# Peptides against a protein of PDB entry 6UG1: the designs that were tried, part 76

Target 1, 304 residues: chain A of PDB entry 6UG1
Amino acid sequence: SNEERKRRKYFHMLYLVCLMVHGFIRNEWINSKRLSRKLSNLVPEKVFELLHPQKDEELPLRSTRKLLDGLKKCMELWQKHWKITKKYDNVGLYMRTWKEIEMSANNKRKFKTLKRSDFLRAVSKGHGDPDISVQGFVAMLRACNVNARLIMSCQPPDFTNMKIDTSLNGNNAYKDMVKYPIFWCEVWDKFSKKWITVDPVNLKTIEQVRLHSKLAPKGVACCERNMLRYVIAYDRKYGCRDVTRRYAQWMNSKVRKRRITKDDFGEKWFRKVITALHHRKRTKIDDYEDQYFFQRDESEGIPD
Target 2, 301 residues: chain A of PDB entry 6UG1 as posed
Amino acid sequence: SNEERKRRKYFHMLYLVCLMVHGFIRNEWINSKRLSRKLSNLVPEKVFELLHPQKDEELPLRSTRKLLDGLKKCMELWQKHWKITKKYDNEGLYMRTWKEIEMSANNKRKFKTLKRSDFLRAVSKGHGDPDISVQGFVAMLRACNVNARLIMSCQPPDFTNMKIDTSLNAYKDMVKYPIFWCEVWDKFSKKWITVDPVNLKTIEQVRLHSKLAPKGVACCERNMLRYVIAYDRKYGCRDVTRRYAQWMNSKVRKRRITKDDFGEKWFRKVITALHHRKRTKIDDYEDQYFFRRDESEGIPD

## One batch from the design tools (peptide; made by RFdiffusion4, then SolubleMPNN)

Design b2_p15_4_s3 (from b2_p15_4, 8 letters changed)
Fold by OpenDDE base, seed 3:
Structure b2_p15_4_s3 (fold): chain B 304 residues (1-304), chain A 15 residues (1-15)
Amino acid sequence: as target 1 above (304 residues)
Amino acid sequence: SYFEKLLEEFRKYLF
């Protein structure tokens, strides 16, 4: 019905705000001074120097290569620190089906919300789910004065899915779900004027995204619970930015149709949500990023 | 449901 379509649209909007606020709160928690002091001790001086290379005036690419090597060594150090990777409870922050949402409304299960103190202890001990691990990695890089962002792929229920029963068959569903991350890191390369993508936990990869990312879900089974639609960046100064354009190869032709921003009302609304979560002034880094997004929109073209 | 009431309240903030 038209009513059910409206219901699913508004629920998607509410759920998206809740996810974006969750990302904001986690980004605040990883700025903990106590955690920063503890995590900086994981990074030896030689690795710190690689994270902060001098500018090579002859070949800026040499400085970028040092930064990339420093980030690789930080991923290796992080793997040594992280002792226990817990499975997600149910589906974690991956996309729920409409049926699962309806069934969960009937179950008054007290979800144990992770407190800030428990999160800081989990990161400090190296015990937690993959999302806590990525968030802790961002905290470690920030403790080393690296301009690192927390990235969240927000997975609200698909308001464009009008099927009544979306029963997902169970056996391989968890492996397919966790094949691609929900959280990752971006690091500012001051030499190339670009964000470097870092997945320290899931795919254990570092990339400079040009046309497509390795972190973008591929295949029907992986896209059932992880659909690239809302990739939100949270920086150390409480900036909030939509960075979906970086990771979406087909933003205009495919991704936009699955977003609330497909119409002018949804675009204006989503811009208000981003503005409410963006607590810093604009910087030259934002100008370089917007120029990159513009070039990516021009290069994709208008879908025929 | 509680959810439908929350959506109705949320509609007032969306428009």
Scores: peptide ipSAE 0.021, ipTM 0.659, DockQ to the pose 0.161
Fold by OpenDDE base, seed 4:
Structure b2_p15_4_s3 (fold): chain B 304 residues (1-304), chain A 15 residues (1-15)
Amino acid sequence: as target 1 above (304 residues)
Amino acid sequence: SYFEKLLEEFRKYLF
């Protein structure tokens, strides 16, 4: 019905806000001074120097290569720190079906909310789910004065799916779900004026995204619970930015149709949500990023 | 924060 379409749209909007606020809160927690002091001790001086290379005036690419090598070594150090990767409870922050949401509303399950103290302890011990691990990795880079931001792929229920039963059946559903991450890191390269993508936990990859990312879900089974729609970046200064354009090859043709921003009302609403979570002034880094997004939109063109 | 309380309240429906 038209009513059910409206209900799903509004519930998607509410769910999206809750996810974006979750990312904001986790970004505050990883700025903990107590955690920073502990995590800085994991990074030896030689690796710290690679994270902060001098500018090579002849070939800025040499400085970028040092930074990339420093980030690779940080991933290796992080793997040594992380002792226990827990499975997600149920589906974690991956996308739920409409049926699962309706069933969960009826279940008085005691949700064990992870408290800030428990999060900080989990990161310090190296014990937790993959999302906690990524968040801790961002905290370690920030402890080394790296301009690292937390990235969250927000997975609200698909308001464009009007099927009554959306149950997902399959023995490999968990493996397919966790094939691609929900959280990752970006690091500002001051030499190339670009964000470097870092997945320290899932794919264990570093990339300079041009047209496509390895972190973008591919295949039907993987996309059932991980649909690239809202990739939100949280920086160390409490900036909040939509960076979906970086990771979406087909933003205009495919991704936009699955976003609340497909219409002017949704676009204006989503801008208000971003603005409410954005607690810093604009910087030249934002200008370089917006220019990159503009060039990517022009290069993709308007879908037929 | 207020947002943490709001998330805690809505988690029962969302998570």
Scores: peptide ipSAE 0.029, ipTM 0.732, DockQ to the pose 0.072
Fold by OpenDDE base, seed 2:
Structure b2_p15_4_s3 (fold): chain B 304 residues (1-304), chain A 15 residues (1-15)
Amino acid sequence: as target 1 above (304 residues)
Amino acid sequence: SYFEKLLEEFRKYLF
């Protein structure tokens, strides 16, 4: 019905705000000074120097290469620190079906909320789910004065799906779900004026995204619980930015149709949510990023 | 609702 369509749209909006607020809170927690002091000790001086290369005036690409090598070494150090990767409780922050939401409404299950103290202890011990591990990795880079962002792929229920999904059964569903991350890292390269994408936990990859990312979910089974729609970046200064354009090859033709921002009302609403979570002034880094997104929109063109 | 529990979970994080 038209009423159920409206209900699903509003529920999607409200769920999206909650996910974005969760990302914001986790970004505050990883800014802990106590955690920073502990995590900086994981990074040897030689690796710190690679993270902070001098500008090579002859070939600026050499400076980017040193940074990439430093980030690779940080991923290796992080793997040594991390002792236990827990499975997600149920589906974690991956996308729920409408059926699962309806069934969960009837279930009196108490959600076990992770407290800030428990999170900081989990990161310090290297014991937690993949999301906690990624968040801790971002904290380690920030402890080394690297301009690292926490990235969250927000997975609200698909308001464009009017079916009752029945198909998500069994052990294979978990493997397909966790094939691509929900959380990852971006690092600012001051030499190339670009964000470097870092997945330290799931795919264990570093990439300089041009047209497509390895972190973008591919295949029907993976997209059932991980649909790339809202990739939100949280920086060390409490900036909040929509960076979906970086990871979406087909933003205009495919991704936009699945977003609340497909209409003017949704665009204006979503902009208000971003603005409410964006607690810093604009910087030249935002100008370079917006220019990159503009060039990506022009290069994709308008879908026929 | 699940959402009220999610909001309540988020309220416990916000407050």
Scores: peptide ipSAE 0.026, ipTM 0.710, DockQ to the pose 0.051
Fold by OpenDDE base, seed 1:
Structure b2_p15_4_s3 (fold): chain B 304 residues (1-304), chain A 15 residues (1-15)
Amino acid sequence: as target 1 above (304 residues)
Amino acid sequence: SYFEKLLEEFRKYLF
């Protein structure tokens, strides 16, 4: 019905705000000075120097190569620190079906909310789910004065799916769900004036995204619980930015149709949510990023 | 905050 379509749209909006606020809170927690002091001790001086290369005036690419090598070594150090990767409780922050949401509303399950103290202890011990691990990795890079962002791929229920029963067949569902991350890192490269994408936990990859990312979910089974729609960046200065354009090859033709921002009402609403979570002034880094997104929109073109 | 309470309530629907 039209009523059910409206209900799903509003529930999607509420869910999206809750996910974005979750990302904001986790980004605040990883800025802990106590955690920073502990995590900086994991990075040897030689690795710190690679993270902060001098500008090579003859070949700026040499400085980027040093930074990339430093980030690779930081991923290796992080793997040594991280002792226990827990499975997600149920589906974690991956996308739920409408049926799962309706069934959960009837279940008075006392969910134990992870407290800040428990999170900081989990990161310090190297024990937790993959999301806690990525968040801790971002904290380690920030402890080394690296301009690292926490990236969250927000997975609200698909308001464009009007099927009543969306039961997912269970056998390989968890493996396909966790094939791609929902949290990762970006690092600012001051030499190339670009964001470097870092997945330290899942794919264990570093990339400079041009047209496509390795982190973008591919295949029907993986996309059932992980749809690339809302990739939100949280920086060390409490900036909040939509960076979906970086990771979406087909933003205009495919991704936009699955976003609340497909219409003017949704665009204006989503802009208000971003603005409410964006607690810093604009910088030249934002100008370079917006220019890159503009070039990506022009290169994709308008879908026929 | 109001949003943290909303998130705590919504976590019951998220898990």
Scores: peptide ipSAE 0.029, ipTM 0.727, DockQ to the pose 0.068

Design b2_p15_4_s4 (from b2_p15_4, 7 letters changed)
Fold by OpenDDE base, seed 1:
Structure b2_p15_4_s4 (fold): chain B 304 residues (1-304), chain A 15 residues (1-15)
Amino acid sequence: as target 1 above (304 residues)
Amino acid sequence: SELEELLEEFKEYLF
């Protein structure tokens, strides 16, 4: 019905705000001074120097290469620190079906909310789910004075799916779900004026994204619980930015149709939500990023 | 909060 379409759109919007607020809160927690002091001790001086290379005036690319090598070594150090990777409870922050939402509304499930103290302990010990691990990695880079962002791929239920039964059948459902991350890191390269993508936990990869990312879900089974629609960046100064354009190859032709921002009303609202979560002044880094997004929109063109 | 106001604006639009 038209009513069910409205209800699903509303519930998608509410769920999206809750996810974005969750990302904001986790970004605040990883700024903990107590955690920072512990995590800085994991990074040797030689690795710290690679994270902070001098500008090579002859070949600026050499400075970027040092930063990339430093980030690679930080990923290796993080793997040594992380002792226990827990499975997600059910689907974690991956996308729920409409049936799962309805069944969850009928069942008074006691959600165990992780407290800040328990999160900080989990990161400090190296014991937790992959999301806690990624968030801890961002905290370690920030402890080394690296301009690292927490990235969250928000997975609200698909309001464009109007099927009554949305049950997912599959023996490998968990494996396909966790194939691509929900959380990752971006690091500012001051030499190339670009964000470097870092997945320290799932794919264990570092990328300089041009047109596509390895972190973008591919294949039907992987996209059932992980649809690239809302990739939100949280920086160390409580900035909040939509960075979906970086990771979406087909933003205009495919991704936009699955976003609340497909219409002017949804665009205006989503801008208000971003503004409410953005607690810093604009910087030259934001100008370089917006220029990159503009060039990506022009290069994709209008879908046929 | 600004987020609560945004949520109420949406209730009025969708319901």
Scores: peptide ipSAE 0.021, ipTM 0.662, DockQ to the pose 0.755; fails the geometry check
Fold by OpenDDE base, seed 2:
Structure b2_p15_4_s4 (fold): chain B 304 residues (1-304), chain A 15 residues (1-15)
Amino acid sequence: as target 1 above (304 residues)
Amino acid sequence: SELEELLEEFKEYLF
């Protein structure tokens, strides 16, 4: 019905805000000074020097290569620190179906919310789910004075799906679900004036995204619980930015149709949510990023 | 609807 379409749109909006606030809270927790002191000790001086290379005036690319090597070594150090990767409870923060939501509304199961103290202990011990591990990796880079931001791919239920949900088959569904991450890291490269994408846990990859990312879900089974729609960046100074354009090859033709921002009301609403979560002044880094997004929009063109 | 009221309350709480 038209009413069910409205209900799903509003529930999607509420769920999206809750996810974005969750990302904001986790970004605050990883700024813990106590955690920072512990995690900085995991990074040897030689690796710290690679993270902070001098500018090579002859070939700036050499400085970027040193930073990339430093980030690779940080991923290796993080794997040594992380002892236990727990499975997600059910689907974690991956996308739920409308049927799963309706069934959960009837079951007042108290969601065990992880407390800040338990999170900090989990990161410090190297015990937790993949999301806690990624968040801890961002905290380690921040402890080394790297301009690292937490990235969250927000997975609200698909308000454009008006079908009655078929039950997803259980065992293969988890492997397909976790094939691509929902949390990762970006690091600012001051030499190339670009964000470097780092997945320290899932794909264990570092990339300089041009047109497409390895972190973008591919294939029907992987996209059932992980749709690239709302990739939100949380920086060390409590900035909040929509960075979906970086990871979406087909932003205009495909991704926009699945976002609340497909209409003017949704665009204005989503801008208000971003503004409420954005607690810092604009910087030159934001100018370079917006210029990159503009060039990506022009290069994609308007879909026919 | 109760969800619209919750969304308006959430707007008033967020904005």
Scores: peptide ipSAE 0.020, ipTM 0.626, DockQ to the pose 0.109
Fold by OpenDDE base, seed 3:
Structure b2_p15_4_s4 (fold): chain B 304 residues (1-304), chain A 15 residues (1-15)
Amino acid sequence: as target 1 above (304 residues)
Amino acid sequence: SELEELLEEFKEYLF
């Protein structure tokens, strides 16, 4: 019905705000001074020097290569630190179906909320789910004075899906769900004036995104619980930015149709949510990023 | 509303 379409749109908006606030809170927790002191000790001086290369005046690309090598070594150090990767409880922060949401409403489950103290202990011990692990990796890079962002791919239920949800086939569903991450890292490269994408946990990859990302979900089964629609970046100064354009190959043709921002009302509303979560002044880094997004929009064109 | 109850359940899951 038209009423059910309105209900699903409203629920998607509310759910999206909750996810974005969760990302904001986790970004605050990883700024813990106590955690920072512990995690800085995981990074040897030689790796710290690679994270902070001198500017090569002849070839700035040599400085970027040192930074990339430093980030690779940080991923290896992080794998040694992380002892226990827990499975997600149910689907974690992956996308729920409308049927799962309706069934959850009928079952008042006491969810065990992860307190800030428990999170800090989990990261410090290297015991937790993949999201906690990625968040801890961002904290380690920040402890080394690296300009690292926490990235969250927000997975609200698909308000454009009006089909009755078929039961997802159980055994492969978890593997397909976790094939691509919900959380990852970005690192500012001051030499190339670009963000470097780092997935330290899931795909264990470092990339300089040009047209497509390896972190963008591919295939029907993976997209059932992970649709790239709202990729939000949280920086060390409590900045909040929509970075979906980086990871979306087909922003205008495909992704926009699945976002609340497909209409002017949704665009204005979503801009208010971003503004409410953005607690810093604009910087030259934001100018370089916006210029990159503009060039990506021009290069994609308007879909035929 | 059912949506607010679902949000509160979701806050307990998210936070």
Scores: peptide ipSAE 0.022, ipTM 0.664, DockQ to the pose 0.054
Fold by OpenDDE base, seed 5:
Structure b2_p15_4_s4 (fold): chain B 304 residues (1-304), chain A 15 residues (1-15)
Amino acid sequence: as target 1 above (304 residues)
Amino acid sequence: SELEELLEEFKEYLF
């Protein structure tokens, strides 16, 4: 019905706000001074120097290469720190079906919210799920004075799916779900004026995204619980930015149709949510990023 | 904060 379409749209909006606020709170927790002091000790001086290369005036690319090598070594150090990767409880922050949401509303499960103290202890010990691990990696880079962002791929239920039964059939559902991350890192390269993508936990990759990312879910089974729609960046100064354009090859033709921002009402609403979560002044880094997104939008063209 | 309470109420509803 038209009513069910409206209900699913509003529920998607509310779920999206809750996910974005969750990302904001986790981004605040990883700024903990107590955690920073512990995590900085994981990075030896030689690796710290690679994270902070001098500008090569002859060839700025040499400075970028040092930064990339420093980030690779940080990823290796992080893997040595992390002792226990827990499985997600149920589906974690991956996308739920409409049937799962309806069943959960009927079953008042006491969800045990992870407290800030428990999170900080989990990161310090190297024990937790993949999301806690990525968040801790961002905290380690911030402890080394690196301009690192926490990235969250928000997975609200698909309001474009109007099927009554949305049950997922499949023996490999968990493996397909966790094939691609929900959380990752971005690091600002001051030499190239670009964000570097870092997945320290899942794919264990470092990318300079041009047209496509390895972190973008591919294939029907992986997209059932992980649809690239809302990739939100949280920086060390409590900035909040939509960075979906970086990771979406087909933003205009495919991704936009699955977003609340497909219409003017949804775009205005989503801009208000971003503005409410953005607690810093604009910087030259935002100008370079917006220019990159503009060029990516022009190069994709108008969807046929 | 009111946002944390809203998030907890909503986590109970969402999870």
Scores: peptide ipSAE 0.022, ipTM 0.688, DockQ to the pose 0.074

Design b2_p15_5_s1 (from b2_p15_5, 8 letters changed)
Fold by OpenDDE base, seed 4:
Structure b2_p15_5_s1 (fold): chain B 304 residues (1-304), chain A 15 residues (1-15)
Amino acid sequence: as target 1 above (304 residues)
Amino acid sequence: SMEKILQEALEEFKK
């Protein structure tokens, strides 16, 4: 019905705000001074120096290479620190079906909300789910004075899916779900004026995204619980930015149709949510990023 | 507050 379409749209919007707020709160927690002091000790001086290379005036690319090598070593150090990767409870923050949402509304299950103290302990011990691990990695980089962002791929239920039964086939569902991350890191490269993408936990990859990312879900089974629609960046200064354009090859042709921002009302609403979560002034880094997004939009063109 | 942002967002859905 038209009513059910409206209900799903509104529920999607509510769920999206809750996810974006969750990302914001986790971004505050990883700024913990107590955690920072502990995690800085994991990074040897030689690795710290690679994270902070001098500008090579002859070839700025040499400085970028040093930074990339530093980030690679940080991933290796993080892997040594992390002792236990827990499975997600159910689907974690991956996309739920409409049926799962309806069923969960009836279940008064006391979800044990992870407290800040429990999170900090989990990161410090190296025990937790993949999301906690990624968040801890961002905390370690920030402890080394690296301009690292927490990236969250928000997975609200698909309001464009009007099927009544959205049940997923069970057997490989978890493996397909966790094939791609929903949290990762970005690091600002001051030499190239670009964000470097880092997945320290899942794919264990570092990339400089040009046209597409390795982190973008591919294949029907993987996209059932992980649709690239809302990739939100949380920086160390409590900035909040939509960075979906970086990771979406087909933003205009495919991704936009699955976003609330497909219409003017949704665009205005989503901009208000971003603005409310953005607690810093604009910087020259934002200008370079917006210029990159503009060039990517022009290069994709308008879909026919 | 984050609660205010959530509440304002919820109120925009009731319209």
Scores: peptide ipSAE 0.028, ipTM 0.716, DockQ to the pose 0.571
Fold by OpenDDE base, seed 5:
Structure b2_p15_5_s1 (fold): chain B 304 residues (1-304), chain A 15 residues (1-15)
Amino acid sequence: as target 1 above (304 residues)
Amino acid sequence: SMEKILQEALEEFKK
C-alpha cells in the first residue's frame, strides 16, 4: 500500500539516525585519553616517524610512500595486538530484513548494551568483534597524532524493498555478509591532499580510491545485508561528513535511488542530520574533499 | 546499545 511505503520510509529514516548517532558515540569513545596512552605504546618510534614524514620538496610522492609504509606497519602491529575476533551477535550492524525487524519488535529481547568501560577494555585487551577492532585501530592512529577518520557504512532497512516477506536463505548468509566491512578508516595525506582508505581488519588493504573501492560490496548475496548507501566519516575533532561519493562508482545512476536523498525533502532532512552531528568548523581539508567529490560527480555524468 | 535504542524506537513506532 501507499501507507506501507510511507511507514518503511519513515522507519528507514529513524533507523538511519540511530546508526549515525551510534557512529558519533563510538567516535567519542575512541578519543579516550586513557586508551590513547595505552595504544601509543604499541607504535615504535621508527613507525611514528614514517607516519609523520618530512615534506619532500622535490617529490611529494616520496612523503606519501613513507606514510603508506607507516600505515602498513600499523596494520601489522594491530594484527599482533588483536588476539580474538569475535563473530557478530546475529547480524551486528549489517542490514536487517523487514521480516526480521517485525519479529524483533515482537520479542522483548534484553539486548546487552556494550558500555563505554567494556568497549575500552575490549580494545585494550584486543578482544571483540571486527567493528570494535577497526574502531580501536582508528584510536591507535589518533594516539600517534594521525588525522584518522572512523568510517561507517550505515545499513538501514531498504525502504525501496516493498516485498512483505524479505526472508534471506540461511545458507552462507553470514559468510557473504562479513565479506565486506561496515567500519573502516580514512587517513589524511597532507602531501597529495587526499584521503587514504584503510581496512585493517577485513580485507587488510590500503588504497587511494580513484573511481572505485575494494570495500564497495559486489554481488547479490553480499549486497543483501551490505548496501553501499550512507558512508559517514567521523573525524578526531567531531566532524561528520557524507563520504559515500568516494566509494560509490555509480552514485547518480544506482546509489541515489536507494537513498532518502533521492528527493528534495529527503536531501534537506539528511543535511539537517549531518549538520546536527558536525561539531567543528570547516577546514581546507573539507574544501579539497568537496572538490574531489565535485569532479567525481561531473565524471560520472547524468544517468541515462 | 544501538540495539536497545533501535528496540525503543521500534516500540515507539508501533504506537
Scores: peptide ipSAE 0.025, ipTM 0.706, DockQ to the pose 0.090
Fold by OpenDDE base, seed 2:
Structure b2_p15_5_s1 (fold): chain B 304 residues (1-304), chain A 15 residues (1-15)
Amino acid sequence: as target 1 above (304 residues)
Amino acid sequence: SMEKILQEALEEFKK
């Protein structure tokens, strides 16, 4: 019905806000000064120097290569620190079906909330789910004065899916679900004026995204619980930005159709949510990023 | 937990 369409749209909006607020809160937690002091000790001086290369005036690419090598070494150091990767409880922050939402809404399940203290302890010990691990990795880079962002791929239920039964087959579902990350890192490269993508936990990859990312879900089974629609960046200064354009090859033709921002009302609403979560002034880094997004929109073209 | 926030949000949305 039209009513069910409206209900699913509004529920998607509410769920999206809750996810974005969670990302914001986790971004605050990883700014813990106590955690920062502990995590900085994981990075030896030689790796710190690679993270902060001098500008090579002859070949700026050499400086970028040093930064990339430093990030690789940080990823290796992080693997040594991280002792226990826990499975997600149920589906974690991956996309739920409408049926799962309805069933969950009928069953008052007492969910255990991870407190800030428990999170900081988990990161500090190297024990937790992949999301906690990624968040801790961002904290380690920030502890080394790296301009690292926490990236969250927000997975609200698909309001464009009007099917009543969206039951997913159980056993292979977890492996396919976790094939691509929900959380990752971006690092600002001051030499190339671009964000470097870092997945320290799942794919264990460093990427300079041009047209497509390795982190973008591919295949039907993976996309059932991980649909790239809202990739939100949280920086160390409590900035909040939509960076979906980086990771979406087909933003205009495919991704936009599955976003609340497909219409003017949704665009204005989503802009208000971003603005409410954006707690810093604009910087030249934002200008370079917006210019890159503009060029990507022009290069994709207008969908037919 | 996010699940609690989502559950609370679901309960508010049902009202």
Scores: peptide ipSAE 0.026, ipTM 0.712, DockQ to the pose 0.089
Fold by OpenDDE base, seed 3:
Structure b2_p15_5_s1 (fold): chain B 304 residues (1-304), chain A 15 residues (1-15)
Amino acid sequence: as target 1 above (304 residues)
Amino acid sequence: SMEKILQEALEEFKK
């Protein structure tokens, strides 16, 4: 019905705000000075020097290569620190079906909310789910004075799915759900003037995204709970930016149709949400990023 | 409308 379409759209909007606020709160928690002091001790001086290479005036690419090597070593150090990767409770922050949401409304199960103190302890001990692990890795890089962003792929329920039964066919193996991450890291490369993508936990990969990312979900089974639609970046200065364009190969043709921003009302509303979560002034880094997004839109062209 | 309520809630969050 038209009423059910409206209900699903509104619930998607509310759920998206809750997810984006969750990302903002986690980004604040990883800025903890107490945590920063502990995590800086995990990084030897030699690795710190690789994270902060001198500018090579002859070949700036040599400086980028040092930074990439430093980030690789940081991933290795992080694996040594992280002792216990817990499974998600249920589906974590992966996408729920409409049926699962309706059934959950009837379930009086009180979920224990993770407090800030419990989060900081979990990161410090290396005990937690993959999201806590990624968030802790971002905190470690920030403790080393690296301009690292927390990235969150927000998974609100699909308001474009109008099926009555949205149950997933069969035991969607936990393995298919977690094949691609929900949280990852970006690091600013001051030499190339680009963001470097880092997945320290799931795929354990570093990439310089040009047209496509390895972190973009591919295949039916993994896309059922992980749809690339709202990739939000949270920086150390409480900036909030939509970076979906970096990871979406087909932003205009495919991704936009699944976003609230498909219409002018949704675009204006979503800009208000981003503005409410963005607590810093614009910088030259934002100019380079916007120029990259513009070039990516031109290169994709108009959808057929 | 629920859209208006969500917009008003976001405006309150900016204050």
Scores: peptide ipSAE 0.027, ipTM 0.672, DockQ to the pose 0.107

